# Ledger of designs, part 56: peptides against a protein of PDB entry 3J47

Target 1, 121 residues: chain A of PDB entry 3J47
Amino acid sequence: IRLTNQLKSLKGLQSKLKDVVEYLDKVINKELPINHTILGKLQDVFNLLPNLGTPDDDEIDVENHDRINISNNLQKALTVKTNDELMVIYISNLVRSIIAFDDLIENKIQNKKIQEQRVKD
Target 2, 69 residues: chain B of PDB entry 3J47
Amino acid sequence: YEEKEESNLAATKSMVKIAEQYSKRIEEEKELTEEELKTRYVGRQDPKKHLSETADETLENNIVSVLTA

## One batch from the design tools (peptide; made by RFdiffusion4, then SolubleMPNN)

Design b2_p16_1_s1 (from b2_p16_1, 12 letters changed)
Fold by OpenDDE base, seed 5:
Structure b2_p16_1_s1 (fold): chain B 121 residues (1-121), chain C 69 residues (1-69), chain A 16 residues (1-16)
Amino acid sequence: as target 1 above (121 residues)
Amino acid sequence: as target 2 above (69 residues)
Amino acid sequence: RDALLQYYNDLIKYKE
């Protein structure tokens, strides 16, 4: 359920991004007037999103480079956090598996002892 | 979309809580292992069974945590 | 882990 909701949200974001790209292409081609309201909302979305740098603008103002570095640092930090979380989960699963294996071994030993007692009888 | 975003935020908060609970679960798992060791010496099956059940519950909680990550 | 090792050793002895 949770994964499905995340996937749906991601799909919605992808669709919206596609619509924005299509709109920008139409504006570049002068097929539609620049809708300032849509651009303003898009700018707000981009300001809220960690600046995944669009590579193509040649005028890399020094401020954008610092923002890209901050965004990259944030993305790196998020990646590290995710890796740490996955590592903790992995270790936890491994520990539980070991305990379950110990219990299985103990059960086998008990079963063997019961069988030996039955044979002596 | 907003409902899913809220759900994701709740899930992230739950992950932080799970990390705290994880330490407690590890300790509970250790206690169960000690009880199993004690049960080996005492020869009573009941404490070992309880330890196994608690270990299984701990495993289930970890699987839920993995599904949440 | 130590308990598992002891158990494993006991299993080997039992198989023998």
Scores: peptide ipSAE 0.457, ipTM 0.838, DockQ to the pose 0.011; fails the geometry check
Fold by OpenDDE base, seed 1:
Structure b2_p16_1_s1 (fold): chain B 121 residues (1-121), chain C 69 residues (1-69), chain A 16 residues (1-16)
Amino acid sequence: as target 1 above (121 residues)
Amino acid sequence: as target 2 above (69 residues)
Amino acid sequence: RDALLQYYNDLIKYKE
């Protein structure tokens, strides 16, 4: 369920990004006017996903390069955080497995000792 | 999509809490391992069993955390 | 870790 929800969200985001790119291309080609409502929704998505919003076609040409860099930095930070979490989980699982294996070995040793005692009797 | 995003955010916050709990569980696991080691030297079975049980509980909690992540 | 190694060695001996 959780993995499926993550995949669905990722697919939805991918589809939305594709739609935005297609829309922006049409606006650049003067085929469609700028839709402010779509841009506002995209900004909201970027605030929730910090830097994905396409800025409106207005005079903000110079700020666009810096905004793209900020977006990439935030995405990178989120990726690093995710990697750290995965690393902690991995180490924890490894430690538990080692302990479980140690217990298994001890149990086997005990069983062997019991069998040896039975043979001597 | 919005509902899923909210759910993912909540899950991420939960994962941070789980990580803190996991750190504590790792320390508990180490204590159990020391008790098992002592039990091997003394020849008593009981401390080893207790260590094993604590390690198993720690492992189970990590598995649940991974499945929830 | 040392205990695990000892146990592993004992397991090998038990299989023989």
Scores: peptide ipSAE 0.437, ipTM 0.836, DockQ to the pose 0.011; fails the geometry check
Fold by OpenDDE base, seed 4:
Structure b2_p16_1_s1 (fold): chain B 121 residues (1-121), chain C 69 residues (1-69), chain A 16 residues (1-16)
Amino acid sequence: as target 1 above (121 residues)
Amino acid sequence: as target 2 above (69 residues)
Amino acid sequence: RDALLQYYNDLIKYKE
C-alpha cells in the first residue's frame, strides 16, 4: 500500500512536472499567459519539498532555467533521501540476516555437540 | 495523489524513525552478538537463545520496514 | 562476521 502510494505520488509528481515544463515552455514562447494557479500549485509542491537552499532573495537574476534546476535539485534531494532510507533498510536486513545466520550456526554447533555427546554415552 | 503524498511523507518520517531504529537495532544486534559471544564462552544456552530471538526480531522488524518502505 | 565464518568452518569440519 505505502509503496503503491509513493509510486502514485511519484507518477503524479512526474506528470505535474511534465505539465509544468510544458507550461513553462509555452510561457517562454509567449503562447500562454503565466497561469497563476499552476504557479501556486508549483509553489505548494515546492513548499512540500524541503527548501533546498533558499537562494537569498536579493539578486535573483534567476533566469527561468535556474528555478527549474532548483526544483530538479529538490526532487533529486528527495530521491537521494529515499535512496538513503532504502539503503539503511537494506543494511538493517543484512545485519539481521547475519545475526540469524550466526544463531543458526550456533544451533548447528550445539546440535552437533549434543549428537557427539550422545554417541559417547 | 495528495493522500499518497501525505502517506509518503509519513512513510519518509517513518523511514527516518526506522533509520534511527535501525541504528539502534544495529547496536542491539551488536550487543546481542556480544552476548552470544559471551554465552558461547559461558556455555549457558539461555543468553544465546535470547540473542538469537532478539536478532530474529530485529530481522523481522527490518523486513517489515523494508516491506513498508 | 568472523565468528560466523569460524562457526561455519567448524560446521563444515563437523560434516566431514
Scores: peptide ipSAE 0.449, ipTM 0.845, DockQ to the pose 0.012; fails the geometry check
Fold by OpenDDE base, seed 3:
Structure b2_p16_1_s1 (fold): chain B 121 residues (1-121), chain C 69 residues (1-69), chain A 16 residues (1-16)
Amino acid sequence: as target 1 above (121 residues)
Amino acid sequence: as target 2 above (69 residues)
Amino acid sequence: RDALLQYYNDLIKYKE
C-alpha cells in the first residue's frame, strides 16, 4: 500500500511537471498569454526545490556558481542523511533477525528435549 | 497526492523517532535475551516466548520503517 | 549472538 501510494504520487508529480513544461512552451511560442498566477506558484515550487540551474542566464557571475554549489551541497547533505538513516534501519533489521533466529534455535532445542523425553518414555 | 506527501513527511519524522527507539529496543532485546537465558535454567517457556514476540515486533517495526523510507 | 551460538550448539547436540 505505501509503495503504491508513493509511486502514484511520483507519477502525479511527473504528469504535473510535464503539463508545466508544455504550458511554458506555449507561452514562449506566444500561443497562450502568460498566466501570472500559475507562474507565481511555479516559481514558489522552484524556490522550494533545490535550484536545478536553468542554463539560460548567460551572466556567469561567480555568485551563481556558489549558489549552485550550495544547492548541490544541500542535496548531497540530504543524500548523506538518507543513507545514514537507511544504514540504521538495516542494522536494526539485522539485529532483530538475529534475535528471531536465536529464539528459533531455542525452540528447536526444546522440541528436541521433549522428543528425547518421549523416547525414554 | 497531498495525503501521500503528508504521509511521507510523517514517516520521515517517525524514522528519527524510530532511530531513537531502536537504540532502546536493542537494549530491551538484550534484556529479553538475558531473561531467555535465565528461563533456560528455570525451565519456564513463557519468558522465552515473550522475548521471541518482542524480537518479532521489533523486526516488524524496522521493516515498516524501511518501507516508509 | 552468544546465546544464538549456544542455542545452535545445543541444537546440534540434540540432533546427535
Scores: peptide ipSAE 0.459, ipTM 0.843, DockQ to the pose 0.011; fails the geometry check

Design b2_p16_1_s2 (from b2_p16_1, 10 letters changed)
Fold by OpenDDE base, seed 4:
Structure b2_p16_1_s2 (fold): chain B 121 residues (1-121), chain C 69 residues (1-69), chain A 16 residues (1-16)
Amino acid sequence: as target 1 above (121 residues)
Amino acid sequence: as target 2 above (69 residues)
Amino acid sequence: SDAYLQYLEDLIEFKE
């Protein structure tokens, strides 16, 4: 369920991003006026996104390629962070499993000893 | 989408908390293992059981953390 | 040692 919801959210985000790109292209081509409300919402979304160093509005000249690379780098960084967290969880689960196994073995040994004692009586 | 986003946000916050609690959980797990070791030597079942229960609780918490991540 | 490892695997499987 959770994974499915995450996937759905990611798909929704992808669709929204595509729509934004299409809108921005139309604005750049002067086919549509700049909608300030849409831009404001986009800015809010970007602000809620971990601070991808929004290049200040002033350096318009940073080629589209660098922005894509920054986004990719951030995604990569987030992926690495997620991977690290997953590793920690995995290790923790492994350790707990080992402890549980140790306890089970000890219980089995004890049970065997009890049975041996009962047979001697 | 909004529900999922909210769930993801909650999960992210939970992950931060999990990260903080992770060290504590590791310590709790170690303590449980030590109790099992002690019980193994002393031959008293009760301390071993307690250690096992603590380990299980730690595992459960880790699983919940993973599911929340 | 091998039996212990198998036991661990079984415990992991049981918890899943």
Scores: peptide ipSAE 0.501, ipTM 0.849, DockQ to the pose 0.018; fails the geometry check
Fold by OpenDDE base, seed 1:
Structure b2_p16_1_s2 (fold): chain B 121 residues (1-121), chain C 69 residues (1-69), chain A 16 residues (1-16)
Amino acid sequence: as target 1 above (121 residues)
Amino acid sequence: as target 2 above (69 residues)
Amino acid sequence: SDAYLQYLEDLIEFKE
């Protein structure tokens, strides 16, 4: 259920992004007036989006480069945080697995002892 | 979509809480292992089973936390 | 402790 919901959300986001791109293209082509509300929402989305990959080396103005760097740093920080969380989860799962395995071994040993007692009897 | 977003946000908050509780869970796991050891020595099957169940529950909670993060 | 470790090793071997 949760994974399905996440996938659905991701698909919805993808569709929305496509719509935004199409809108932006129309604005660039002067086919539609600039809607400030849409742009503001897009900016919010971009600010919430982790750093999209380094745009290619083309002549992006120094200010944009700094903003991109800040965005990249933030994304990097978020990525690191995510990695740390994943690591903790992984370790936790490993520990639980080890404990479960230990219990299984103990159960097996006990079962073996019970079987040995039954054979003697 | 909003429901998923809320779920993800809740999951993220849960992950933070899980991280904070992780140390406690490790200690609980250790206690369970000790109880299993004690049960093995005493020959009482019940405490060992309880420890195993608690360890499993702890593992499940960690998995859910990971999935939520 | 050592006996438990041996038990774990035996269990791993049994699964394999």
Scores: peptide ipSAE 0.440, ipTM 0.835, DockQ to the pose 0.013; fails the geometry check
Fold by OpenDDE base, seed 5:
Structure b2_p16_1_s2 (fold): chain B 121 residues (1-121), chain C 69 residues (1-69), chain A 16 residues (1-16)
Amino acid sequence: as target 1 above (121 residues)
Amino acid sequence: as target 2 above (69 residues)
Amino acid sequence: SDAYLQYLEDLIEFKE
C-alpha cells in the first residue's frame, strides 16, 4: 500500500512536470503569454521540490544560485537526517540481533543440559 | 496522490516517534536480557521464552521502521 | 554480565 502510494505520487509528479515543461515550451515559443501566477506557483513547487535536475537553464540569473544553494543545503540537511535515521535503525537491528543470538545460545545450552540429563538416567 | 502524501506524512511523524520509542525499546530489551540471565539461574524456561519473544517484537518494529524510512 | 558472556562462549563451543 505505501509503496503503491509512493509510486502513484511519483507518477503524478512526473505527469505534472511534463505539463510544466509543455507549458514552458509554449511560453518560450510565444504561443502563450507568460502567466506570472503560473510561474510563481511553479517557483514554489521548485522551492519545495529538492534537486529537480532542471539541466538546461544555465541562463538563470545570480538570484537563482542562492536559491539553488539553499536547496542544496536543505537537501544536504535532509540527506544527513536520513543517514542519521538509518544509522539508528541499523544499530537497533544490530542490538536486536545480538539479543536474539544470545537467546539462541541459551536455548542451545539448555538443550545440551537436557541431553546430558537423559544420558545420566 | 493525496493518500500517498498522507501516508508519507504519517510515516515521517512515525519515524520521529520511533526515534523516541527506540530508546524505550532498548531499555526494554535490556530488561529482557536481564530476565534471561535471571532465568538461567532459576532454571525455568518460561521467562527466557518471554524475553525472546519481546526481543523478536523489538526486532520486527525496527524492521518496520527501516521499511518506513 | 561476565557469567552471561561465559555462557555465550560455552554455547558457541557447543555449536562447534
Scores: peptide ipSAE 0.425, ipTM 0.827, DockQ to the pose 0.012; fails the geometry check
Fold by OpenDDE base, seed 3:
Structure b2_p16_1_s2 (fold): chain B 121 residues (1-121), chain C 69 residues (1-69), chain A 16 residues (1-16)
Amino acid sequence: as target 1 above (121 residues)
Amino acid sequence: as target 2 above (69 residues)
Amino acid sequence: SDAYLQYLEDLIEFKE
């Protein structure tokens, strides 16, 4: 369910971005006037998005961005944080799996002892 | 779309909490394992089952955290 | 610790 919702949100964003690009192309070609309201909202969204650095600004300021799955320029810092979080989750899963296996083994040993006792009776 | 975005944000916040809870869960899992060991000596299956269930729940939470990430 | 490892091994064998 969560993954499906995330995919749907991403698809919606992709569709909106496509519409914006098409609109911008029409404005550049002087086919349509600039819709200032839509552009203003989109600019606000882009400003809230980690600056997809145009390739020209060299200084990837590595410092401040929290390590989650955000867009390309902040993507490096976010990728490092995401990797660290994934590592922690992976280790946690391994530990839980080990505990679960230990419990399964214990249950099996107990079941075997019960069966052996039943055969002796 | 908005509901999914809200769910993703909640999931991200949960990941931060999961990192903190992970250390605590490791300790809880150790305690459960010790309890299972004690239960094995006492011959009561109930504590062992409880430990197993707690371990499974911890594993499930970690999987959900990975999927949210 | 060693007894727990042996128990885990026995459980794996029993589940197979």
Scores: peptide ipSAE 0.508, ipTM 0.850, DockQ to the pose 0.013; fails the geometry check

Design b2_p16_1_s3 (from b2_p16_1, 11 letters changed)
Fold by OpenDDE base, seed 1:
Structure b2_p16_1_s3 (fold): chain B 121 residues (1-121), chain C 69 residues (1-69), chain A 16 residues (1-16)
Amino acid sequence: as target 1 above (121 residues)
Amino acid sequence: as target 2 above (69 residues)
Amino acid sequence: EKELLQYLKDLIEYKE
């Protein structure tokens, strides 16, 4: 359910971005007038999205931490956090797997001891 | 779409909390492993079972965290 | 069995 919702949101964003690009291309080609309302909402989205569009050189160290791919710089910071989270999850799963295997081994050892005792009786 | 964005943000905040809880769970798992080792030496079955159960709970929580991430 | 336990021990140690 959660993953499906994330995928749906991402697909919706992708579709909207495609529509905006198509609209911008039509405006550039003078086929359609600029819709200021759509542009304003897009600007708000871009302002909430760390600098997607302007290649301006300023190393604004916006320490906006860790999560997923919004804009390339924030996306890098977010990618690092996502990688750290994934690493923690991976390590945790590994540790749990190890413990489960240890228990399995112990159970097998116990079963063998029980079988050996039964053969001696 | 907006409702999902809000849900994703809430999920993100929850994941930070889960990471902290996960660190604590890793420590709990280590304690269980030590108890299992001690139980192996003492020849008592009960501490090993408890360690196994706690490890399983830790694994389940990590799987849920991954599925939530 | 002993080899599997050692393998698990090595994995825990590697992760630490």
Scores: peptide ipSAE 0.472, ipTM 0.855, DockQ to the pose 0.017; fails the geometry check
Fold by OpenDDE base, seed 4:
Structure b2_p16_1_s3 (fold): chain B 121 residues (1-121), chain C 69 residues (1-69), chain A 16 residues (1-16)
Amino acid sequence: as target 1 above (121 residues)
Amino acid sequence: as target 2 above (69 residues)
Amino acid sequence: EKELLQYLKDLIEYKE
């Protein structure tokens, strides 16, 4: 189970890294706007890597490990930041939807009252 | 590498600005909801309408921010 | 209707 999860995480990271590279190439080529794809990929990373917080202590070779760890930590930090932004956006949209529903309900109540008044007249 | 780093830094700064704008929009939405709540209690239609409009504007701004982000 | 309004209110309060 743990090893399988690690392998899955590694594969997810590799896929995300590939996607990031592909995105960067597209941005360099002016094919895509920078923000949307980065955000989407970061979201994908969060969805694929829920457990990036487990420091797997395995003794992999120090020099590549530092760059990979820095890259992973940076990617994790960026992923967290993007998730936070997405959550904020989601929450905001939800709140706006709620407000719109409240207004709709109030309008319906008012309309009902107006109809009741018209029937009494 | 340097160009990418600079681009990432610029993107990060833009993201921070968007987050600040989003926080402000959330506050505006809350204010609108409070006005609707007040209007419901007072039985005056006009304040509720204004709150609804402000909420809609806040939503639109958030959508634009999401689309820009 | 009243229940829906209360639900919306609760959602707003939960999100704050």
Scores: peptide ipSAE 0.437, ipTM 0.851, DockQ to the pose 0.019; fails the geometry check
Fold by OpenDDE base, seed 3:
Structure b2_p16_1_s3 (fold): chain B 121 residues (1-121), chain C 69 residues (1-69), chain A 16 residues (1-16)
Amino acid sequence: as target 1 above (121 residues)
Amino acid sequence: as target 2 above (69 residues)
Amino acid sequence: EKELLQYLKDLIEYKE
């Protein structure tokens, strides 16, 4: 359910972005007048998006390391964080698997002891 | 769409909390393993079963965390 | 069994 909702949200965002790009292309081609309301909302969205496009300003704001922001520079920092989180989860799964195996081994040993007792009776 | 975005943000915050809970769960898993060792000596099946169940629950929570990530 | 438990303990300690 959660993954499906996330995927649906991402698809909706992608569709909206595509519509915006198509609108901007039409405005550049002078086919449509600039809709100031849409442009203002888009500017607000771009201002909220970490500036992906300007390579020149050295201010890699170190603070936003934690947010899954799709922005390419932020994406590298987010990729590193995601990798670290995935490693922690992987190690956790291994530990749980080993514990489960230990329990299985113990259960098998107990079952063997019960069978040996039944054969002696 | 907005409801799902909010749910995704909540899931991400939950991941950070899950990382903290994970450290705690690892400690709980260690305690359970020690209880299993003790249960093997005492012959009480219940502590061993409880350890196994807690380890499984810990595993399930980590898997859900990975899937949410 | 004891070795497996020790390995689990070592793995947890390594992660901390």
Scores: peptide ipSAE 0.486, ipTM 0.853, DockQ to the pose 0.020; fails the geometry check
Fold by OpenDDE base, seed 5:
Structure b2_p16_1_s3 (fold): chain B 121 residues (1-121), chain C 69 residues (1-69), chain A 16 residues (1-16)
Amino acid sequence: as target 1 above (121 residues)
Amino acid sequence: as target 2 above (69 residues)
Amino acid sequence: EKELLQYLKDLIEYKE
């Protein structure tokens, strides 16, 4: 049962990752904007992943404990990697927002100049 | 275990490459912003708009690259 | 407006 649930969760994660990649490809192709909600859901999935791999059962043989520790370390590493990726995405979005804001300011300045010229006329 | 470690190492190397590409794109975005500032002094609207659009495209590509990493 | 543009430049520089 637990292994089956883990496999199902992994398959679900894989499917979601595929969907994210497809979404990103669409964003690259300027077909869709970046959806922050999708990123938040991905974060939630990754934050839940460490909890899915910790069996509470004290009776697991030492060999399984090493595998679990390796799996946990890998999962931690994957979580860190994911957090880093999300951070980079966040920074990129901030930079994009800043550029868009600069453009807005420039447009506003231009509009103001046009209005001032119209008043002089 | 070794195969997984190798896969992780390959993924990490790919991430480093993406980070380098990201840094390059950020620099390109800065150049576009400087050109926009220069265009602001020249008083021509069309070049500034084009620079802004190019900066947006660069950022979009960066975001997609990060999401693909 | 100029101050905001400078702030944006500083943010870009800080991220580099």
Scores: peptide ipSAE 0.446, ipTM 0.841, DockQ to the pose 0.023; fails the geometry check

Design b2_p16_1_s4 (from b2_p16_1, 9 letters changed)
Fold by OpenDDE base, seed 5:
Structure b2_p16_1_s4 (fold): chain B 121 residues (1-121), chain C 69 residues (1-69), chain A 16 residues (1-16)
Amino acid sequence: as target 1 above (121 residues)
Amino acid sequence: as target 2 above (69 residues)
Amino acid sequence: TKELLQYLEDLIKFKE
C-alpha cells in the first residue's frame, strides 16, 4: 500500500512535470503567456518533494540507507537548485514586467501631452 | 541509474547556463531602463521606444528561460 | 502618470 501510494505520487509528479514542460514549451513558442500560478504550484510541489522522499526510519539495511540518504541529499540539493532557479526566473519576469509597465506609463504620458498640445492648437 | 545521473548532471549544467544567460538578460534590461531614464530627461521619443522594445525582449527571454528551466 | 513612472523606477531600483 505505501509503496503503491509513493509510486502513484511519483507518477502524479511526473505527469505534472510533463505538463509544466509542455506549458513552458508553449510559452517559449509564444503560444501561451507565462502563468505565475503554474510556477507557484511547481514551487509548492518541489517544497513538498523533500518531505515525500524521507522514508520513515524503519530498520532497512545500512547500505540502502546510505544510498537513500545520498539520493535524498542529491534530490534535496537539486530541489534547492530548482527553487533558486525558479526564484531567479520569477524575479527576472517581475523586472521585465516592471520595465514594460514603465514604458507603458511613459507612452501614456506622451500620448496625453500630444493630446493636450492638440487641444491648445 | 548511472544514465539517469548523467542526464541529471547534464540538465543541471544546462540550468546553470540558462541562469548565466538570464543574468546577462537582466543586465541588458537594467541598461535599457537607464537609457529610458536618460531618454526621459532628453525628451526624445525614439530612445524611449527603443528602451521599451529592449525591455520587452528581455522579458520575453526571461520567460523563455523560466520555461526552459 | 509621473507618480506611476516613479513607482516603477523605485521597484526596479528595489530589485536591483
Scores: peptide ipSAE 0.457, ipTM 0.837, DockQ to the pose 0.019; fails the geometry check
Fold by OpenDDE base, seed 3:
Structure b2_p16_1_s4 (fold): chain B 121 residues (1-121), chain C 69 residues (1-69), chain A 16 residues (1-16)
Amino acid sequence: as target 1 above (121 residues)
Amino acid sequence: as target 2 above (69 residues)
Amino acid sequence: TKELLQYLEDLIKFKE
């Protein structure tokens, strides 16, 4: 369910982005007037998006680097954070597996002891 | 679409909470392992079973957290 | 069992 919702949201965003690109192309070709309301909203969205476009200025703000894959420069930072989170989850799973394995070994040892007692009886 | 976005935001917040809970769960897992060790000495299967169940629950929660991430 | 427990403790310490 959650994954499906995320996929649906991404598809919606992709469709909207495509519509914007098509609109921008028509405006560039002077086929349609600029819809200032749509462009304003898009500009607001772009301003909220981490700056994808300027590779030149060195100050990649290190602080926001720890979270989710939105923009390529931000994506690197977000990739690092995602990797760290995945690492934590992996370690956690490993720990749980080890505990479960320890319990299985102990159960097996107990079962062997019970069986040995039954054979002596 | 909006409902999915809200769900993703909730999932992200849940992940942060899961990280905190994970640290706590690791401690709980250690406690359970100690109880299992004690139970092994006392010969009572019940504490050992409880530890195993808690470890499994902790693992399941981590898997769900990874899938949410 | 003790070795496994120690490994878990080491993993927890490494993650921190």
Scores: peptide ipSAE 0.479, ipTM 0.846, DockQ to the pose 0.023
Fold by OpenDDE base, seed 2:
Structure b2_p16_1_s4 (fold): chain B 121 residues (1-121), chain C 69 residues (1-69), chain A 16 residues (1-16)
Amino acid sequence: as target 1 above (121 residues)
Amino acid sequence: as target 2 above (69 residues)
Amino acid sequence: TKELLQYLEDLIKFKE
């Protein structure tokens, strides 16, 4: 459910970006008037996007760096971090599965011992 | 779309919290394994059951983290 | 069971 919602949101964003690009091309070609409200919202979105420009070294608060899939270079660093996190989660799941399996084996051994004792009585 | 965006934001915040708690969850899993080992030697089923339950909870949290990531 | 526990411990050590 969560992954499906994320994928749907990403597809919606992609469609909206495509519509904006098409609109901007039409405005440049003088086919449509400039909608100032749409441009203002697009500017707000662009400002919320990680600066694709020269990373001025300073105020990239390390905490915000993890979130933004947006820019290819920042995206590469974020992709590496995301891959590391996914790897940790995968290993943790394996460890939990092994522990659960170990408990199951022990329970089976105990049940077998109880059955063997009942047959001897 | 808005509902999914809110869900993704909540998921990202959850991932940060999961990363911080991940080390603690690994330690809790180790503790449960020790209790299971002790239960095998002492023959006490209750500590072993508790270890299994904590391991399952840790697994569920990791699955939620993967789904959020 | 002991081998499974050892494998789990080795995986935890490898992740650290």
Scores: peptide ipSAE 0.491, ipTM 0.853, DockQ to the pose 0.020; fails the geometry check
Fold by OpenDDE base, seed 4:
Structure b2_p16_1_s4 (fold): chain B 121 residues (1-121), chain C 69 residues (1-69), chain A 16 residues (1-16)
Amino acid sequence: as target 1 above (121 residues)
Amino acid sequence: as target 2 above (69 residues)
Amino acid sequence: TKELLQYLEDLIKFKE
């Protein structure tokens, strides 16, 4: 469910970004006038999602290195961060698993000792 | 889409918090391991159980963090 | 058991 929702959100964001790029290209080519309202909304979206650098603004990629994979360039930096986080989580899970395993072994050994003592008595 | 975006934003904030909590969880895991070690030496089941429970809790928190990430 | 404990310690050290 969560992964599916993330994927859906990512797809939606991708579509929206594509639309924005197309709009910006049209504005640059003077095919459409600069719509300040659209630009303002876009800026608001970027401010709310500071890591959503338009794929064109390489500079935003540096500061937002730590946030989740919404945009492709951001996705690359975010992929690194996500990979690091995933690695940390994986290691943590492994450590917990090992601790649990150690406890299980110890409990088994103790139970065996208790049984041996009961047989001796 | 908007609901998922909000959820993702919340998750992102949670991830930052998770990063901070991660160090704390590592420390908690170490404490559990120490208690288990002590219990192993003392031969008392109770301290070992407590260590195991704390380790399990730490593991669960990490799993939740991974699932949130 | 000792080996497992050592492995755990090594993992903790590696993460640090």
Scores: peptide ipSAE 0.461, ipTM 0.844, DockQ to the pose 0.021; fails the geometry check

